Peptides against a protein of PDB entry 9IZ0. Designs and how they scored, part 110

Target 1, 345 residues: chain A of PDB entry 9IZ0
Amino acid sequence: ITCLGSNGHTYKQLVKGGNDDLRQDAVMEQVFEQVNGFLRSYRKTSQRNLSMRTYKVIPLALKTGVIEWVQDTIPLGEYLDSAHKVYHPKEWSLSTCRKLIAEKQMEDLETRLKVYDLVCRHYRPVFRHFFLESYADPVQWFTTQTNYARSTAVASVLGHVLGLGDRHGQNILIDKTSGEVIHIDLGIAFEQGKKLPVPECVPFRLTRDVVDGMGITGVEGVFRRCMEFTLETLRREEDSLLSVLEVLRYDPLFSWLISPLRRMKKQKMQLENFNQPESGNITTDASRDPKIQRNNVSGESEAERAILKVRQKLSSTLSVEASVGELIRIAQDPSYLALMFCGWS

## One batch from the design tools (peptide; made by RFdiffusion4, then SolubleMPNN)

Design b2_p14_8_s3 (from b2_p14_8, 7 letters changed)
Fold by OpenDDE base, seed 4:
Structure b2_p14_8_s3 (fold): chain B 345 residues (1-345), chain A 14 residues (1-14)
Amino acid sequence: as target 1 above (345 residues)
Amino acid sequence: REELLRFLEEVEAL
């Protein structure tokens, strides 16, 4: 829909109806706004204009809401799929890569690493081309690439600390004007991504294409330094951040657990992306409700565990540099990326 | 066809 604002400007808005609980997204956006307050208050982050890009989410009902249409954006995965066809037309299709990774999903780590390496050889990074294509002016190119690396660093630290899941290329938008990343579909948080059918094993998305967009310095330039400054800020504001999360503990509208419906929806989307329908009547008898052992883990004990895990991630036991170094290492480790749904791009 | 055959050989070797 398009709405006329009280300022006389027209705003595009996405009306989302369905099974998506937009309350989770709205709450996470509020947490990001608070974190952006901390980033503005701290000299090292403020001097770099470090922020998590936010968007407005207005829940209208249990299953319906309005989302701000983020203008001039493209999903990272949409750009990458298009760019791979242009720059590497002889390489494998995204569907071929997905199929191979899925076929070996139940195999051992060694087999999965071999398949991941094979896919990586036949699907090379292209995200550097986003900046080269979009920005003919060298100052604009450098500014947007810097903004990309900065925003990715903030999102990576914050995504790790809050345990944001489902960080696939369709849930990461690129602002074509600023180069900043916008994270969407925030309904998988507090490490609930580990409960997905394909568990998330990385702290944040730092795939080869995500790194290729950082240019010749990769992670060792703006990205690493901005991660360090962001983590240093969050460690300083630990009590403030935990206080914000404690308020959410008592919010009856906030769910600390992935809904069974979201889990099933993500499972179906994973399966449907693998099954192009060759026309065969597979009557999948969908009648076996897996007895989800309702472990009577009270919602309170899940919130407490989530907050404890945030506190543990903010621990000063390791230096900021050592902590960021380890996070970057894990996020790029083939042994983790080979286990992911799409770790190669 | 030769690229598909090399692909199959690489996949069968995994």
Scores: peptide ipSAE 0.000, ipTM 0.222, DockQ to the pose 0.037
Fold by OpenDDE base, seed 1:
Structure b2_p14_8_s3 (fold): chain B 345 residues (1-345), chain A 14 residues (1-14)
Amino acid sequence: as target 1 above (345 residues)
Amino acid sequence: REELLRFLEEVEAL
């Protein structure tokens, strides 16, 4: 929809209806705004303008609301698919890569690693070209690439700490003006991504294309340092962050668990991307509701476990540098990326 | 790495 504001400006807005819980998005955006307050309060993060990019979410009902249309953005996955066809026209299609990974989804880790390596050799990174194509001025190129690395670092730390899931290339927008990342569809948090049909095994998305966008220094430049400064800030503000999360414990509209409907929707989207419709009457016997024993773990006990995991991730047992080093290692580990739905790009 | 990090910190402060 397009709304005329009281200021005479027209605002594009996305009306989202259906089974998507916009309350989760709205709450996570509120947490990000509080974290942005912490990042502004410390010299090391403030001097670098470190922030999680936010967007306006107005929940109208439990499953309906209005989302701000983020202008001048593109989904990372949309850019990468288009750019890969331009820069590597002789390499495999994204659909071919997806098919090969899926065909081996039930195989052992060794087989999955071999297929992942094979896919990686036939689908090379291209995301550096986003900055090279979009910014002919060297200062603008450098600034936007730096902003990308900074915003990705903040989002990576915060995504790990809050256990953000479903971080695929369609849920990460790139701002074409600033180079910053905008994370969308925030309804999978507090490690509920591990409960998806394809479990998320990485702390954040740090695939080869995500790294290629950081330029020649890759993860060892701006990205690592900004992760370190962000984690240092979050450790200093641990009690403040936990206090914000404790307020959510008492929000009856906040779900600490992935909804069965959202889980089923993600399962269907994963299956539909593999079934090109050959005209076979698959009678979807939709009648087996597995009696998932609702272990009546009170929503309170799941909130307490989630908050405890956040506290554990903010632990000072390891240095900031050691913690960031381990996160970067795990996020790039082929043994985890080979298990992902799209870990190669 | 440390020299690069210092250089980046200086550039990041501009």
Scores: peptide ipSAE 0.009, ipTM 0.474, DockQ to the pose 0.014; fails the geometry check
Fold by OpenDDE base, seed 2:
Structure b2_p14_8_s3 (fold): chain B 345 residues (1-345), chain A 14 residues (1-14)
Amino acid sequence: as target 1 above (345 residues)
Amino acid sequence: REELLRFLEEVEAL
């Protein structure tokens, strides 16, 4: 839809309806705005203008709402698929890579690592080209690549701390003007991604293409330092952040658990992305409701566990540098990436 | 690496 604002400007908005709970997105955006307040309060983060990019979400009902249309953006996965065809036209298609990983999903780790390495050799990173294509001015090129590394660092720390899941290339937008990342579809949080049919094993998305966009320094430049400053700020504001999350504990409409319907929808989408059928109507008769054992864990007990995990991630038992170093190591570990749905790009 | 980090810190302070 397009709305006319009281200022005379027209605003495009996305009306979303169906099985997606926009209340969870709206709540996570409110948490990001509070975190952005903390980042503005500290010199090290304020000097670098560090923030989680946000968008407006207005939930209208359990299954309906309005989302701000983020102008001048592209999904990371859409850019990467297009750029890979241009820069590496002789390499494997994304569908070929997905098929090979899927065919080995039930095999041992050694077999999955061999297939992951094989895919990586035939599907090379291209995301550096986004900045080289989009910005002819050297100062603008450097500024936007720096903004990308800064924005990705904030999103990586905050995504780990809040346990954001479903961080595939279609849920990460790139701002074409600033180079910043915008995370969308926030309906998998507090480590509920580990309950997906393909469990999420990495703290955040730090694939080869995500690193390629950081330029010549990769993770060892702006990205690492901005992760450190962000984590230092979140550790200082631990009690403030936990107080914001405690308000959500008592919201009877906030779900700390992934809904069975959303899990089934994501499972179906994962299976459909593995099977590009030649034209065959697979009528998946959805009539067998698997008796999901209702673990009678009260929603309050899951909220308590989620808040406890956030507190544990903010623990000062390790230095900021050691904690960030370990997060970067795990996020790039082939032993985890080989287990993911799309860990090679 | 330390010279590159110092250079990056100087460029980030601008």
Scores: peptide ipSAE 0.007, ipTM 0.437, DockQ to the pose 0.013
Fold by OpenDDE base, seed 3:
Structure b2_p14_8_s3 (fold): chain B 345 residues (1-345), chain A 14 residues (1-14)
Amino acid sequence: as target 1 above (345 residues)
Amino acid sequence: REELLRFLEEVEAL
């Protein structure tokens, strides 16, 4: 929908109707606003303008709401699919790669690694071209690539700490003006992605295309340093962050459990993305809401486990550099990427 | 192109 604001500007808005609980997205955006407060208070992060890009979510009902349409954005996956067809027209299609990975989903790790390597040879990275195409001025090119690496670093640390998981390319927007990443559809948090039919094995998305966008230094430049400063800030503000998460423990609107409907929808997307182009308004006929008696006891035990895991991830047992180094290693490890639905791009 | 690459390396080092 397009709304006329009281300021005379027109705002495009996305109305989500259906089984998506926008209250989870709204709560996660509030957590990011608090974290952005911590990032602004700490010299090493504030001097670099490190922030998680946020968007406004207005929940209107239990399963309906209005989302801010972030202007001048493109989904990472949409760009990558289009750019790959332009720059590598003789390579495999995204659908061919997806099919080959899926056909081997039940095979051993060695077989899955061989298929992943084969797919990687036939589907090369292209995301560097986003910056080269979009910014003819070298200063704008460099600034936007730096902003991309910085914002990806913040999102990667937060994604790990809050257990947002891989984040597929349609749930990562690129701001065409700033080069910053914007994470959308935040209804999987606190490692609930590990309970998906295809478990999320990586702490955050650091695929070959995500790295290709960082320029010639890849992960060893701005990205690594900004991850370190972000993690240092979150470790310093551990008690403040945990206090914010404890409020969510008692929020009756927050679900520490993936809803069966959202599991089914993600399972269907993981199954139907083999056979049809993504333009399907999946009108899942909402006619049978099983009255999920939220056993408060099960939600509370999951909340406690989630908060304990956040505390463990913020532990100072390892240096910031060692912790970031291990996260980067795991996020790029073929042994994990080969297990993902789309670990090659 | 080589001047641009050197400028980029210097600025990525900051």
Scores: peptide ipSAE 0.006, ipTM 0.422, DockQ to the pose 0.014

Design b2_p14_8_s4 (from b2_p14_8, 8 letters changed)
Fold by OpenDDE base, seed 4:
Structure b2_p14_8_s4 (fold): chain B 345 residues (1-345), chain A 14 residues (1-14)
Amino acid sequence: as target 1 above (345 residues)
Amino acid sequence: KEELEKFLEEVLKR
């Protein structure tokens, strides 16, 4: 829909109807706005204009809402798929890479590492070209690449601390004007990504293409330093951040657990992305609920565990530099990336 | 496709 604002400007808005609970997105955007307050209050982050890019979410009903249409954006995964076809037309298709990783999903780590390495050799990074293509002016190029590295650093720290899941290339938008990242579809938080059919085992998305967009220094520059400043800010504001999350503990509308419907939708989307021919009557007897031991863990005990994990991630036991160094290491580790749905791009 | 799948099976058996 297109709305005329009280300021006389016309705004595009996406009306989303479906099984997605936009209330979780709206709550996470409110948490990001609070964190942006902390980033503005701290000198080291304020001087760099560090922020998590936010978008407006208006939940209208349990399954319906209005999302701000973020103008001049492209999904990272859409850009990468298109750019790989242009720059590396002789390399494997994204569908081929996905198929190979999926076929070995149940194999041992050694086999999965071999397949991941093989996919990586036949699907090379291209995200550097986004900045080279989009910005003819060197100052604009450098500014947008810097904004990308900064925004990715903020999103990486905050995504780790809040345990944001489902950080695939379609849930990360690139602003074509600023170079900043915009994270969307925020309904997998507090490490609920580990409960997906393909468990998320990285703290944030730092794949080869995500790094390639940072330019010649990769992670060793603006990105690392901005992660450090962001984590330092969040550690200083730990009590403030935990107080914000404690308010959500008492929000009857906020779900600390991934909904069965969202988990099933994600599983279906994973299967559809593999182009497995519908070969044969798999009556998915929806009655085989895998015996998730319904430990009758009250929703309160899940919220408490989530808040405890946030506190643990903000611990000052390691230096900011050591903590960021370990996060960057884990996020780039082939032994973790080989386990992911799409760890190569 | 089939030649690539065979090549991959041979590489993964090594």
Scores: peptide ipSAE 0.000, ipTM 0.245, DockQ to the pose 0.041
Fold by OpenDDE base, seed 2:
Structure b2_p14_8_s4 (fold): chain B 345 residues (1-345), chain A 14 residues (1-14)
Amino acid sequence: as target 1 above (345 residues)
Amino acid sequence: KEELEKFLEEVLKR
């Protein structure tokens, strides 16, 4: 839909219908707005304009809502597929790489690591070209690459702390004007990604292409430092952040668990991506609701466990530098990435 | 570009 704003500007809006509850997205966006308040309050984060990029979500019903259309964006996965065909036309297709990883999904870790290494040698990173192509001016190129590294660092810390899942290349948008990342489809949080058919084992997405976009310093430049400043701010504001999450504990509309329907939809999309070359179209097929028995784990007990896990991630037992160092190590570890659906890109 | 990027990253470490 297109709406006319009170300022006389026209805004495109996405009407989302189907089985996805937009209430979880709206709640996570509210948490990000509060965290952005904390980031503005501290000199080290404020001087760098560190923020989680947000978008407006208006849930209208359990299965319907309006999402802000983020203008001038491209999905990371869409850019990477197109750029890889241009810069590495003799390398393997994304479908070939996916097939080889899938064929070995039930094999041991050693076999999966060998296949992951083989795929990585035939599908090289290209994301640095986004900045080189889009920005002719050296100052704009460096500014946008810096904004990318900064925004990715904030999103990585928040993604870890809040346990954001489903961080595939279609759920990460790149702003073509600023170089900043925008995370969408926030319906898998508080480590519920570990309950997917392919469990999520990394704290955030830090694949080879995500690193290639950071330029020559990779993770050892702006990215690491901005992760450290963000984590330092969140540790200082632990009680404030936990108080925001405690308000959600008593919200009967917020689900601390992945819905069986969303799990089944993700399972189908994983299976379809194994069998079809070409189309990232989110087909909202309204398949009939099977009455799956609610195991009566009280939503309160899941909320309490989730909040406790957030508190544990904010613990000052390790230095900020040691904590960030370990997160970066785990997020890049081939032993985890080889187990993922698309850990090579 | 790479030398300029290294120089600017060193300046941003301060």
Scores: peptide ipSAE 0.030, ipTM 0.678, DockQ to the pose 0.014
Fold by OpenDDE base, seed 1:
Structure b2_p14_8_s4 (fold): chain B 345 residues (1-345), chain A 14 residues (1-14)
Amino acid sequence: as target 1 above (345 residues)
Amino acid sequence: KEELEKFLEEVLKR
């Protein structure tokens, strides 16, 4: 919809109905706004303007609301599919690659690694071209690529700490003006991605294309250092962050658990959206979720477990550098990436 | 380009 603001400006807004828990998105955006406060309070993060990009979410009901239309954005997956056809027209289609991974989903790790390597050899990264094409001025190119690496570093640390799932290329927007990433559909948090039919096993998205967008230094430049500064800030503000999450423990509208129906529906919709090329109002019939008696006792125990895991991820048992080094290693490890859902790349 | 990236990255570290 397009709304006329009281200031005389027109704002595009996305009305979502039926399937998205916009209350989860709104709560996660509130957590990001608080974290952005912490990032502004410390010299190492404030000097670099480190932030998680946020968008306005107004929940109107349990499964309906209004989302801010983020102007001048493109989904990462949409850009990558388009760019790959231009730069690598002789390589495999994304559909072919996804099909091969999906066909081997039930096979052993060795077979899945061989398929993942084969796909990687026939589907090369292209995301560097986003910055090279969009910015003719070398200073603007470098600034935008730096903003991308910085925003990706913040999102990677927060994604790990908060256990964000479902970080496929359609749930990550690129701001075409700043190069910053914007994470959307935040309804899988606190490691609930591990409860999907194909479990998520990486701490954040660090695919070959995500790295390719960082330029010649890859992860060893701005990205690694900005992850370190972000994690250092979150460790300093651990008690403040945990206090924000404790407020959510008592929010009766917040779900610490992904429902079994939502688990099946998310990965099924991902498969259906990958198999339909164009056109379809998915009028998903509003099958009333049977009242799963939320045993309030189970919700509190899962909230406590989630908060405990956040605390464990902020532990100073390892240095910031060692912790970031291990996260970057795991996020790029083929033995983890080959286990991901075919729609992950 | 590579040397300029490294140089500008060092300037942005300050």
Scores: peptide ipSAE 0.021, ipTM 0.518, DockQ to the pose 0.014
Fold by OpenDDE base, seed 5:
Structure b2_p14_8_s4 (fold): chain B 345 residues (1-345), chain A 14 residues (1-14)
Amino acid sequence: as target 1 above (345 residues)
Amino acid sequence: KEELEKFLEEVLKR
């Protein structure tokens, strides 16, 4: 929809309805605003303007709301598909790569690693070209690439700590003005991504194209250091962060579990992305609400388990550097990426 | 660009 503001400006808004938990998105955005408060209060993060980019979510009803249309953005996956066709026109299509990985989805790890490596050799990173194309001025180019690495670092730490799932290239927007990442569709959190038909095994998305966008240093520079400063801030503010999450424990409308309907929708989208190359807005009018009696007692036990996992991820048992080093290692490990739906790009 | 990026990343390590 397009709304006319009281200031005379027109605002494009996305009305989302149906089975998507817009209240989960709104709650996660509230958690991000609190975390942004912690990042602004700490010298090492405030000096770098570290923040999780947020978007406005206005819940209108249990399953309906208005989402801010983020202007001047592109989905990472949309840019990458276009750029691969331009820079590597002789390489495999994204559909060919997806098909080969899918055909081996039920095979052993050794077979899946061989196919992943084969796909990687025929689908090379291109995301560095986003910055090279968009910014003629060397200072703007470097600033936007730095902003990308910084915002990706914040999103990676926070995404790991909160257990954000469904971090595919369509749920990560790139701001064309700043180079910052904007994470959308936050309805898979607290490690519920491990319950998807293709389980998520990485702590955050750090694929070859995500790294190629960081420039010549890759993960070894701005990205690693900004992850360290972000994790140091979150460890310092652990009690404050856990107190924010405890408020959600008593929220009767918050779901700590992936809904069966959302799981089915993601399963269908995964299957449809194998069979059709074009983005059709399929409004599935699934007007049959199964009356799931949510026993309140099960929700509290799941909230407690989720909060305990957040606390475990904030543990000071390892140094910040060791913890970040291990997260970066796991997120780039072919043994995990070969198991993912799209781990090569 | 690449040499400038490397130089600026080395400066930002401080």
Scores: peptide ipSAE 0.030, ipTM 0.628, DockQ to the pose 0.014

